# Ledger of designs, part 74: peptides against a protein of PDB entry 3OGK

Target 1, 307 residues: chain A of PDB entry 3OGK
Amino acid sequence: ATPDRLSRRFPNLRSLKLKGKPRAAMFNLIPENWGGYVTPWVTEISNNLRQLKSVHFRRMIVSDLDLDRLAKARADDLETLKLDKCSGFTTDGLLSIVTHCRKIKTLLMEESSFSEKDGKWLHELAQHNTSLEVLNFYMTEFAKISPKDLETIARNCRSLVSVKVGDFEILELVGFFKAAANLEEFCGGSLNEDIGMPEKYMNLVFPRKLCRLGLSYMGPNEMPILFPFAAQIRKLDLLYALLETEDHCTLIQKCPNLEVLETRNVIGDRGLEVLAQYCKQLKRLRIERGADEQGMEDEEGLVSQRG

## One batch from the design tools (peptide; aimed at target 1 L239)

Design b1_p28_6_s4 (made by RFdiffusion4, then SolubleMPNN; from b1_p28_6, 16 letters changed)
Fold by OpenDDE base, seed 2:
Structure b1_p28_6_s4 (fold): chain B 307 residues (1-307), chain A 28 residues (1-28)
Amino acid sequence: as target 1 above (307 residues)
Amino acid sequence: SMKMPVLEYVRNEDGSVEVRRDVPLPEP
């Protein structure tokens, strides 16, 4: 729908989700000329959608000005902002959001592309927010944010249940994990193998309620850190893990309560057999094609249609 | 004997495979 039509039809709209590339069924509702820019929608939100508390932009172009306008228009009424695969903004726009929307519960920037100016947005969030439940900047590149701010957020936000991050060294997040007592989901980070210190991650203590997990670059040497709580794992994101077929089998056998698995084709038919045998509560399986398809001539790493 | 669920795989446009249905093996 056009922004104006939406506001006229639903003046009390509380949640808005916009997709920049609509499915064919929605082509009649979104003018092609809007090019995926959120600007006209932000204008309409500011003027006419005064009850809006949740905004989800997917594959949209979002400027800092758009974020600033949205932030000021909704202020503490904004509970959810999801910039899902968005582009066009900088960390200044994020700073505006966290400065003005101090009661935000969900902040997502997953797979968004942006210009990073500084880490002030996360610092401001850490200093003033106590409401945060979900923080997600998975598959993003932040180099200027502090893991200490993440720890502060965990300490101050008692309802924090899901955190997904970029390439933080996992050891820098020890304080965060200790503070995040109610955390149920964690994705991202970076596990960096050190041949000289193979057990550098063995003392890593995860939050007691953690049951949804995806550690980036987790190899077979790091995988044992999950074993103490593998029985409580309900979701695994192994898309960015460095596990071979046998490693998958080992881990899956230890996760009898697994409900969701996301992985690459390296799981193979063997891994799928093990999954079927040990994970009777499995509800969703996603297998992505890994870069490994270019090199593995060997049949073992391929998921067949028969498997 | 717990019948192993036959997973029906649907290939997405991006090449990802989603398991949509546990197809029970036909009863012998």
Scores: peptide ipSAE 0.020, ipTM 0.376, DockQ to the pose 0.041
OpenDDE base, seeds 1, 3, 4, 5: peptide ipSAE 0.043, 0.028, 0.049, 0.016; ipTM 0.450, 0.485, 0.503, 0.423; seeds 1, 3, 4 fail the geometry check

Design b1_p28_7 (made by RFdiffusion4)
Pose (drawn by RFdiffusion4):
Structure b1_p28_7 (pose): chain A 307 residues (1-307), chain P 28 residues (1-28)
Amino acid sequence: as target 1 above (307 residues)
Amino acid sequence: FPNLEELEIYPNFLEKEKFEEELEEEEE
C-alpha cells in the first residue's frame, strides 16, 4: 500500500513497523538495489503521522537524507528507532537522529550495513542522553567508537536494561559493567585470550541482574566467568562462541533456568542430551549451521535423530 | 520438551535452499 493509504486509515499511529526486501535477502539471494526505500514513508511521517513515537524499519534502504528528515520531523517525540537489517546510510544519519531526538529510549542498528566515517554519534549520546533503555549495535562493524563513551552512557542512563555491541575488547568494558547497575542483557564484545595472561579475565564484574547474555569469541578458558551466576541465566547466545561440543555440555549443565538458547551445531547430539534434562523450562532453541567445510568443527558437532 | 515453543535446526541452510528453489520456479 501507498503511505497515503496508511495515514488516511490510521492518522494517529504511535508505532510503525515496515518490512522491505523479502526474507531471502538475509541469505544473499536478493539484489542490493531491489527496493525497500524508506523515503516515501519518512515523508509521509513528516506530514501526516504526527503522533509517531516509534519506527522499526526491517530489511529496508535507509539514506542519510531520510534519517535527517525523520529526526527533524519527529525530534524529541522519537522514543524508539530500529534500523533492523537495513542499509544505505552513514554515521551522519546516526548523528542526526541522536542530536535531534534527545529522548530516545531505544536505538537499534543490528546487522545493518552503513558507512562509518566517525564516532561522534556515540559520543553525542554519552554527552546528552539520559533516557536510553536499550542500545543495540549487535552485529556491526564499528571501529571508530570509544568504549569510554559507552561507559559514560551507562553512568548517565539509569534505565539502561539492554546493550548489544560490536568487537569491543571485554576488558575495555570493565567500567561499563560496573556502571550499568540495571543491565539485564548484554551481547557482543570480544574475548581475546593471550597465552601471556592465563587469567586475563576471571576478574569481571558482571552486573548483578545480567540474565540474558552472549559473549562473542568466548572460549573454554573464559567460559567459567559465567559459573558464579549461571543459575540466573535465562537466555544464552553461543552463536559466536569458540567452544567445543564438550564445553557446551558443561555450561548448559549449569543453567537450569535457561529458556532461550541460540547456538551452532557444535552443540552436538551430546549437548542436546544435556539440554534435555537440565533445562526443562526451555522455550526457544535455534541451532544454526557451523563451519561446514573442514569437518563439522569436531567429531560430535552433528545433530541427528538421537538429539 | 513440553514447554518448547520454537525449534529450529539449520534454518540458514534449509531456508537458503528453499528460497533458491522458489526463485528458480519464478524464473520459469

Design b1_p28_7_s1 (made by RFdiffusion4, then SolubleMPNN; from b1_p28_7, 11 letters changed)
Fold by OpenDDE base, seed 1:
Structure b1_p28_7_s1 (fold): chain B 307 residues (1-307), chain A 28 residues (1-28)
Amino acid sequence: as target 1 above (307 residues)
Amino acid sequence: FPNLEELEIEPDVREEERFKREMERERE
C-alpha cells in the first residue's frame, strides 16, 4: 500500500500502524522504494488524513522534521504516538510533539535510538500535559531528563496508568511513585546493589494498584521488595532482571495471579515447571535467548523442548 | 499451561547487546 492509496481509500482513518521490517513488505504494506522512512506517510497524514488520532511507527526512520510536521498537522487531535524501535530523530523532535500535541494520551519511544540534546521535551510535557495515560521510553538512554518532571507528570496526569522508563535510579523515583496513585504498570529504572546497604530498596513504596512490573537489574537481594504485593502481580518483565533459575522459581511461586511473563532462557525447564504449577492464569509467555548461554553451562538455565 | 494464549520465543539480538553493554557498565 502506498500512502496515496491509503488516504484515498480511507480518508477517515483514525489509527495507522506502520511496520518497517520485511513482514510489511511481504504483505505489500510498505513499498520497497520507501526505504523505511516515515516522511511520505507523514506528508500524507498532514495533507489528507485529518481524522488520524493514533500513529504507530515500528522500525522506521523518523526525522525531527517528520515529527515536527506530524505535530503541527495533528496538534491536539493526536492522542497516540508510538515510535517503536525507530531511529533518526533527536529530542528536538520529541519537544515538537509534546509542544504541539498537548492532549496526547500515549507517547512511546521504546527501544528507539536517538540523539539526546536536552531534557526539555519531558519538562514541556510535565508543564502542559494533563491527559497522559501511557508514557514509555523503555530501553532508551536518556541522561538529561529529570525524575522531577516525571513526578510532575504523575501529579498532573490523573489517568496515568502505565510508565516505562530507562535507567533512572529507582530511589530517584520515590516521589514519582507517591504521586502516581493510579499507576498499574511500571517498567525500567535501575536497581544498583550496594553491598554496604543491603536494605537500600526495602523501603520503596509502590503505587497500590501496581500489577504489571519490570524492574531492571533486580537481583535476588532486591526481589523481596515485590513480595508484599506479589499476589496482585499480573505481569512480570524479567528480561533485564539479574535472577537465576532458582530466583525465578522463588518469585514465580509468590505470583499465583501471573498472566504475562517475559523472561530469558535462564528460567530453565525447572522454572517453567514451577510456572506451570503455581501460575494457572498464565496467558502469555515470552522467553528470550540471553547471552547467558556462553558462560553458565548449568544445564538448569536452558529452556529445552522439554520445558 | 491450559490458559496459555501466546508463546513467544525470540532471540532478540539487540536486547542482548543492550543487556551485555549494561552488564559491562556495571562491571566497570
Scores: peptide ipSAE 0.051, ipTM 0.588, DockQ to the pose 0.272
OpenDDE base, seeds 2, 3, 4, 5: peptide ipSAE 0.062, 0.051, 0.047, 0.050; ipTM 0.612, 0.572, 0.585, 0.580; seeds 2, 4, 5 fail the geometry check

Design b1_p28_7_s2 (made by RFdiffusion4, then SolubleMPNN; from b1_p28_7, 11 letters changed)
Fold by OpenDDE base, seed 4:
Structure b1_p28_7_s2 (fold): chain B 307 residues (1-307), chain A 28 residues (1-28)
Amino acid sequence: as target 1 above (307 residues)
Amino acid sequence: FPNLEELEIDPDKKEREEYLKKLEEEEK
């Protein structure tokens, strides 16, 4: 369908999701011309889709100009913007979005590639938004944003239930976790093992309602931080965890209410057996084929047809 | 899995691996 045909057929459209061409690489490995451009769609949104409140671009090319036009056209009517695996924009585009769309509830840039100019967009969001429910820049790198702004967002946005971040040191997010009293989902961050301070994360306090979790670089030494609330975990993202098959078994046994598991093939048939035994409420299972096959001598570390 | 509603096998790990490698490089 073309943008013009869509607007004519559905002038009262509230939600739009566009999918571009799949990309095999992120960051500088993505060709600039790979995928579809959102420009014609943004033009149509600006002119004719006056009730549109939710926009989801997946694997699209999005420029700062596109974001600026979208932001100004929809303003506070825009409730959801998802830039899912998109490219072509900078943090200036994000700044425009958060400046003009002050009632945005869902903001996602997960796996998007962009140029980071500054951290102003997150600061602006922190200063003016009280509506956020979902903030997601998972699998992105923001070196210039402040954890303090994230804490401010948590304090001001009482409906904030899901936050996914990039490469923040988890200890920098202590204030955020304390402020995010209603947070149910957290993914990302970075757990950095310190041989000299093995218990540096043991006193980490998570939000009481947290039930969907994915900590990057969580190893077997850090895994015990989940044990106090493992019974309430419903979703677990282990894609970026540093857990072996045995570690998976240990953790899974402690999560009887698990509904969603995302992990790598390192879970193995043994891990899947344990999962089947202990997680009777499991609804979704995602297994990524990781590079872990080369390191595991045990045949049990691979998911076979049995699993 | 009596309640399993969705199974996803993801063969595309390239993007995730690149992200992880970058994180590891920043920690060194």
Scores: peptide ipSAE 0.098, ipTM 0.637, DockQ to the pose 0.304
OpenDDE base, seeds 1, 2, 3, 5: peptide ipSAE 0.097, 0.090, 0.070, 0.097; ipTM 0.638, 0.636, 0.638, 0.628; seeds 1, 3 fail the geometry check

Design b1_p28_7_s3 (made by RFdiffusion4, then SolubleMPNN; from b1_p28_7, 11 letters changed)
Fold by OpenDDE base, seed 5:
Structure b1_p28_7_s3 (fold): chain B 307 residues (1-307), chain A 28 residues (1-28)
Amino acid sequence: as target 1 above (307 residues)
Amino acid sequence: FPNLEELEIFPDEKERERYEKLLEEEKR
């Protein structure tokens, strides 16, 4: 499909999802001229798609100019922007989005690659947005944004239900968790083991409605912080957890209402057996091979035909 | 897993990429 054909056929389009080159393109499986830049699409959106409320770019090249044009064209009519595994922009582009689209409900930049200039975009969002429901910059590296702005967002956006973040020290998010009373999903953060303070995280208070969770770098020493509400957990993202096979078994046994599990091969056949035994409501299971499992021949840490 | 609706197992990154590509092709 071409941008011009789309607008002619669907002038009242409300939602657009564009998929760029898959990662497989790196293997020369897709022609180089296969669409990857959002620019022609943004031009068409700006000119002809006046009812568009939701935009999802996946694996596309997005410039700051593209974001600025989109922001100004849609303004407060833009409810959803997803920059899913995109590249080519900086935080200036994000700033433009949050400055002009003050009624945005969903902002996602998960796994996107960008240049970070400052933390102004999150600050601007905190100062002016009260509509946000979903904020997702999972698997990104922000060093210049403030946890205080995230707390402000939680306080002001009472419909905030899902937040996924990068490598914030989890203790810096205590204020955020206290403010995010309606939060159902949280992923990311950073749990940093301190040998001198084994109980560093034991007093963390999570939102009461939290049921979808993925704490980055969670090890066996931190895992007990989930136990008080483990029966409430419906989704676990353990892709970036530092749990061994036995740790997986321990946690899974405490989550009888688990519906979605994402983890690595470290769960092993043993972990899968435990999962089958204790999690009867399981709907989705995703198992990836992690870098740490590369070359490991430990039978317990591998998913085989037995699992 | 009597209620399992979706199972995704990726033994390596290459397999994941191939799977994602296949899914994208099917959705076209």
Scores: peptide ipSAE 0.073, ipTM 0.562, DockQ to the pose 0.382
OpenDDE base, seeds 1, 2, 3, 4: peptide ipSAE 0.066, 0.063, 0.063, 0.059; ipTM 0.561, 0.603, 0.605, 0.609; seed 3 fails the geometry check

Design b1_p28_7_s4 (made by RFdiffusion4, then SolubleMPNN; from b1_p28_7, 11 letters changed)
Fold by OpenDDE base, seed 5:
Structure b1_p28_7_s4 (fold): chain B 307 residues (1-307), chain A 28 residues (1-28)
Amino acid sequence: as target 1 above (307 residues)
Amino acid sequence: FPSLEELELYPDVREREKYEKELEEKKK
């Protein structure tokens, strides 16, 4: 499809999702004529799609200029922006979005690659937004954003239900969790082992409605922090957990209401057996390949046809 | 899995190679 054809056929379009390159392609190897750039689409949005409130770019090249144009064109009418596995922008582009789109409800940049200049975008979002429902910068690298701004967002956005972040030290998010009273989903963070503090995370308090969870680098020593509310967990993202087969079994047994599990081969056939036994409401199971794939079939820590 | 509606085995790896590498380093 072409941008101009879209606007002519659907002048009242409210939601647009564009998919770019295949997952395995390098952004810098995409020719301009392959349609991987959002620029022509942003131009069309700005000029002709005046009712557009939701934009989802997946695997696209997005520049700061594109984001700035989009932000100014849609302003407070923009409710959803998803930069899903995109590249080409900096935090200046994000700043433009949050500055001009102050009623945005969903802001996603999961797995996007970008240049980080500062943490102003998150600060600006914290200072002015009260509408946010979903914030997702999972699997991104932010070093200059403040967990205090995330706390402010939680305090000000009463409808905030899903937050996925990068590598924040979890203890720095204590204030955020306390403020995020309606939070149902949290993914990301960083659990860091400290030999001198074995109970480092045991006093961590999670939002009472939390039922979808994925803590990065969670090992067996940290896993017990989930036990008090494991029965209410509906979704687990264990892709970046440091759990072995037996650890999976332990956790799964405590999550009888689990509906979605995402994990790696380390779950093994044994883990799948336990999953089948204890999680009768399981609707979706995702098992990714991990470093453990080189193991022998039918051994623990590897999913085989037996499982 | 009588309630299972979606099964995804060995899906394409996520594009964020950094996190995969970091995970591998922490597992060692």
Scores: peptide ipSAE 0.044, ipTM 0.610, DockQ to the pose 0.305
OpenDDE base, seeds 1, 2, 3, 4: peptide ipSAE 0.036, 0.043, 0.032, 0.042; ipTM 0.561, 0.595, 0.556, 0.602

Design b1_p28_8 (made by RFdiffusion4)
Pose (drawn by RFdiffusion4):
Structure b1_p28_8 (pose): chain A 307 residues (1-307), chain P 28 residues (1-28)
Amino acid sequence: as target 1 above (307 residues)
Amino acid sequence: SFKHTLELYPDNTEYMSPLVEYEREEVE
């Protein structure tokens, strides 16, 4: 339908969610220029959806111009913006929305592709934003943003509940973790072990409510930092973990309250057996395919009828 | 009561593609 049709039928929308490219685009089957331009929709938002407080674009093309218009037109009213698997914008667009939308509660760019010219957007949030509840740049290449800005955001945003990040060194986020007192969910970061520091981590202060998490590149040697509060973990994202079938069993075994598990097939039939009796409350399970080129990551990394 | 949904996708061999999905829902 045309944007005109949407605003005529529902002039007082508070929340809008638009999907563009077919699902196949998530698997590199759809041309990049196929469509899903968000622009006519932003123009319609400017003129006729004067009550909109939340926008979620999924698999759509979003330009800097379009986000500059959205930020100016909705300003302090934009409580939530989700750029979900979108493309076509840059950090100029992010800066525009974080400076004009001073009361953003939830900002999300998971799996989006954009050009990164600088890190001022995150710094701008750190300097002025107090209301942020959820910040999410989970699956994203950011090389110019400062972990210090993220820590500052945690110090200023009392209602920060959920943050998902890129390849920040976990050690750089120690300050962030102490400051994020209300943090219930964390995903991302980078656990980089060096033989030089056998106990490089072990001294992580995780927020005492963290129950939904996934630490990227987590190996068997760093896995134990989760044991002190594993009884509390309700959601686990081992999708980007570097741990073998045996290690999965040991960790899954310690999470009796786990309701959501996402992992690669390395979990193996053996891991599913463990999951079978320790985690009776499990509600959602997703076993993605792993490195399928040089053996199934190990000789148990195959799930079957047994699992 | 509970509703169990199990979905299998063994034909898709691409990296990070969905291989198995499972959901359990409460039924009133």

Design b1_p28_8_s1 (made by RFdiffusion4, then SolubleMPNN; from b1_p28_8, 17 letters changed)
Fold by OpenDDE base, seed 5:
Structure b1_p28_8_s1 (fold): chain B 307 residues (1-307), chain A 28 residues (1-28)
Amino acid sequence: as target 1 above (307 residues)
Amino acid sequence: GELVTERYFPEDKREGSLLYEYERREVE
């Protein structure tokens, strides 16, 4: 498909999703010359797709200039921007988006590769946006953004229901969780085990409506922080948790209303048996192999047809 | 409902590591 053909056929298009070519490397690298640039599409959006409010780029090359052009062209009409597994931009591009699109509701950069220049984009978002509903920079690396800005966003955006972040220390997000009164979904963060202080996270208070959750690096010592509200959990992302087979069994037994589970092969046939027994509302199950460095610790961590 | 099992071919990091995906859906 070409941009001009799309605009001629659908001049009043409101939602656009573009998919680039599959990445060639396991580390999710995109060659610079494969042709998956968003530039011609952004040009077409600016000129001919003037009712577009939702844009989703998947595995595309996106430059700061592209983002700037898109931001200025759509301004407050842009409600959704998803940079899904994209590359080629910096945080300057994000700054342009949040500066010009003050009423954006969904902003996603999940698993995108970018250069981080500063944390101004999140600060700008915190200072001016009150409409945000979904913020997702899951599986990204930010070192220069402030948890305080995230807290401000939670305070000012009362419709904020889903937030997925990178490796924020969870204790630095206490203020955020207190402010995010309507939050239903949270993924990411970083739980850092402290052998000398095993109760480090036990007093963590989560939003009352939280029901979709994925805490990165959660081990068996941290897992009990979920137990007080495990009955209301509907979705769990355990892909980046540090749970073994028996840990999975323990947690699953406490989540009878679980509808969606994403985890690694470590759940094993035993975990699947427990899942079938206790989670009668289960609708979706995703099992991934996991990283090679995590490997298989025992035979129970292997899923087979019997499970 | 019906249980559907799918295996995805690698397109990105996460999908490349997928072993199984099960979906329970109502029969149409």
Scores: peptide ipSAE 0.048, ipTM 0.590, DockQ to the pose 0.459
OpenDDE base, seeds 1, 2, 3, 4: peptide ipSAE 0.047, 0.044, 0.046, 0.051; ipTM 0.592, 0.584, 0.593, 0.603; seeds 2, 4 fail the geometry check

Design b1_p28_8_s2 (made by RFdiffusion4, then SolubleMPNN; from b1_p28_8, 17 letters changed)
Fold by OpenDDE base, seed 5:
Structure b1_p28_8_s2 (fold): chain B 307 residues (1-307), chain A 28 residues (1-28)
Amino acid sequence: as target 1 above (307 residues)
Amino acid sequence: GERVTERYFPEDRREGSLYFEYEREEVE
């Protein structure tokens, strides 16, 4: 199967997802420029897939030129762009996307690696987009974007329901949370301990509909900020939380309606027991190994019920 | 509509070369 064959066979294609996959045995030995370029696909999209609304690249090499070509070719017809764990582009490419695709509904760069030149792309998005439903640059590092632009997006995009961000100081997002009235999912941010201000985060106000949440670097001192709406939480991402086993137990007990939990093996058998006891609606459990943890293997699936 | 996932290897068959999967969704 090739790009040209796909377009010839399905000229009216609406959605395309491409996955670059290295061979498992050689994963660590594959150079960044070994393969997986989106260029030939973008060329084909531009020329022959005129009804394409959704593009998802996963583990692909994407250049600024590729993004620019895609942006200009699809323009306001592009509803979804997901750069999922991609590499090879800069924020200039993102700027091109948001400049030309002003009706984009989903923009994702989760776990992508890129060179950050400036924060213009987010500013441009804030200035012109009113259609955005999902914005996701989770597990990325942006140092030059403004939380004010994120707030503007929240105010202007009434259908915004999911936002995942990088390392924004959570207190800088107070305005965003206040503006994002329909937000159901938030992941990312940065909680920073301040010995001189133990109650630094206690007055955070979250959107009323928030039910899927993952706060980066959340420790036991910050965890209580979730308690007022813990019963509303359906999904928790604790992969980057700084919670020990007992902290997990404490939080899990507060979330009886939890459906999805993603965490590290620090949860332990004890945490799993508590999970089984208190979270009867759990549908998916993802456990990853921590960087310094060698105990439990990765696990994904259903959890046994207890009680 | 049709949703299909296809897997293929690129022409470059060097050891360690990436293989591709693509999913397509077409509305009839």
Scores: peptide ipSAE 0.048, ipTM 0.656, DockQ to the pose 0.039
OpenDDE base, seeds 1, 2, 3, 4: peptide ipSAE 0.049, 0.034, 0.035, 0.040; ipTM 0.561, 0.637, 0.649, 0.469; seed 1 fails the geometry check

Design b1_p28_8_s3 (made by RFdiffusion4, then SolubleMPNN; from b1_p28_8, 20 letters changed)
Fold by OpenDDE base, seed 4:
Formats: structure tokens, sequence, C-alpha cells
Structure b1_p28_8_s3 (fold): chain B 307 residues (1-307), chain A 28 residues (1-28)
């Protein structure tokens, strides 16, 4: 389909999702510029899709100019923007989005590749947005944004329920967690083991409604921080956890209400057996392939067809 | 008893992932 054909067929379109590359496309096999540019779509949105409130670009090439045009065209009517595994933009483009779309409820840049110029976009979002429900820049690398701005967002956006971030030291997010009283989902951050301070994270206080969680670099020493509310956990993302098969078994046994699990093949057949035994409400399971054999003592750290 | 039906999806949001959906039904 082409943008012009879509607008003619659906002039009152409210939601648009575009996919620029196949889901199974690998960067090493497919050039970065393979697929679609969003430019012609943004042009069509600006001219003819005047009721569009939700935009989802997946694996598309997006420039700052594209984002600026989209932002100005939809302004406060834009409620959802998902830059899902996109590339080609900088934080200037994000700044334009949050500056002009001050009623945005969902902002996602998960796994997108971009050039970071500054942290102004998050600061601007913190200063003016009170509508945000979902903020997701999971598996991205922002080094110039402030955790204080994230805290401000949590304080001002009372409907904020899901936040996924990149590499923030978890202790820097204490204020954020305190402010995010209605937060149900958190993914990302960074747990940094300190041998000299083994209880570094033991006193972390999570939002009381938290039930979907993925802490990056969580090892077996940090895992106990979940135990007080493990029965409340419904979704776990263990993709970036530093847990071996036995650790998976330990944690899974404590999560009887688990509905969604995302992990790597290190869970092994043993972990899957434990999962089947203790998690009777499990609905979805994702197992990502990885080089988990390195450093693993347990040969059971592989998922067979029996699992 | 509980009957579990499994659906397998080779295409996942993350490359190289196996995705499973489960449906549980109570059976006599």
Amino acid sequence: as target 1 above (307 residues)
Amino acid sequence: GVEVTERYFPEDRREGALYFEFERREVE
C-alpha cells in the first residue's frame, strides 16, 4: 500500500502501523537503508490524515525532519508515537515531538538507534507533560538524560503505568520509584554488583502495584529484592538478567502468578519443568537464543524440543 | 484436571526468539 492510497481509502484513520523490514531481519544480513523511509507517510499524515492519533513505525528510517513535521502536523492530537527499532534520527527529533505533542500518552523508542545530542527532550517532557501513561526507551543508550526528569514525569503524570528505560543506575531511580505510585511495569536500569557492599540494593522500595518487571544485569545476589513481592509478579523479563538455570528455578518457584516470561535459553529444560510445575497461570513464554553456554556450569542450560 | 494447549510462533519481536502461547482449560 502507498500513503496516498491509504488516505483516500481511510481519510479518518486514527491509528497507523508501518513495518519497514521483516521481523526476522538481521542487521548483518540486511543493509540499514533496506526498507522504508517514513518521509512519504509523514507527508501524507500532514496533508490528509487529520484524525490520526496513533503512529507506530517499526524498523523504519526516521529523520529529525520527519519527526518535526509529524509533531507539528498532529500536535496535541498525537497520543501515541512508537519508534520501534527505527533509526536515522537524533534527540533533536525527540525534542520536537515532546515540545509540540504535549498530550502524548505513549512514547516509545525501544531498540531504536539514534544520535544523542543532549537530554533536553526528557527535560521538556518532564516540564510540560501530565498525560503520559507509557514511556519506553528500553534497550537504548541515553547517556545525557537525567533521572531527576524521570522522577518529575512520575510526579506529574498520575496515569503513568509503564516505564522502560536504558542504563540508569537503579539507585538513581529511588526518587522515581517513590513518585511513580501507580506504576505497574518497569524494565531496564542497571544493577551494578559491588562486592564491598553486598546489600547495596536490599532496601530498594518498588511501587506497590508493580507486577511486570525486568531488571537489567540482575544477578543471584540481587534477585532476593524481588522476593517480598514475587507472588505479585505477573510478567518477568529476564533477557538481560545474569541468572543461570538454578537461579531461574529459584525465582520461578516464587512467582506462582506469573503470566508472561521472557528469558534466554539458559533457563533450560529444568527451568521449563519448574515453570510448568509452579506457574499455572502462564500464558506467554519467550525464549531468546543466545550464547548462554559461556560461563554456564549446567549443561541443562539448553532448551530441547521436550521443554 | 487441566488441559494445556500450546501455540508456537517462530516470528517474535526479537530476532532469534521462540514464542509460545498457552491456553489452559479445566477438564473433568
Scores: peptide ipSAE 0.098, ipTM 0.666, DockQ to the pose 0.289
OpenDDE base, seeds 1, 2, 3, 5: peptide ipSAE 0.053, 0.047, 0.047, 0.048; ipTM 0.616, 0.614, 0.612, 0.610; seed 5 fails the geometry check

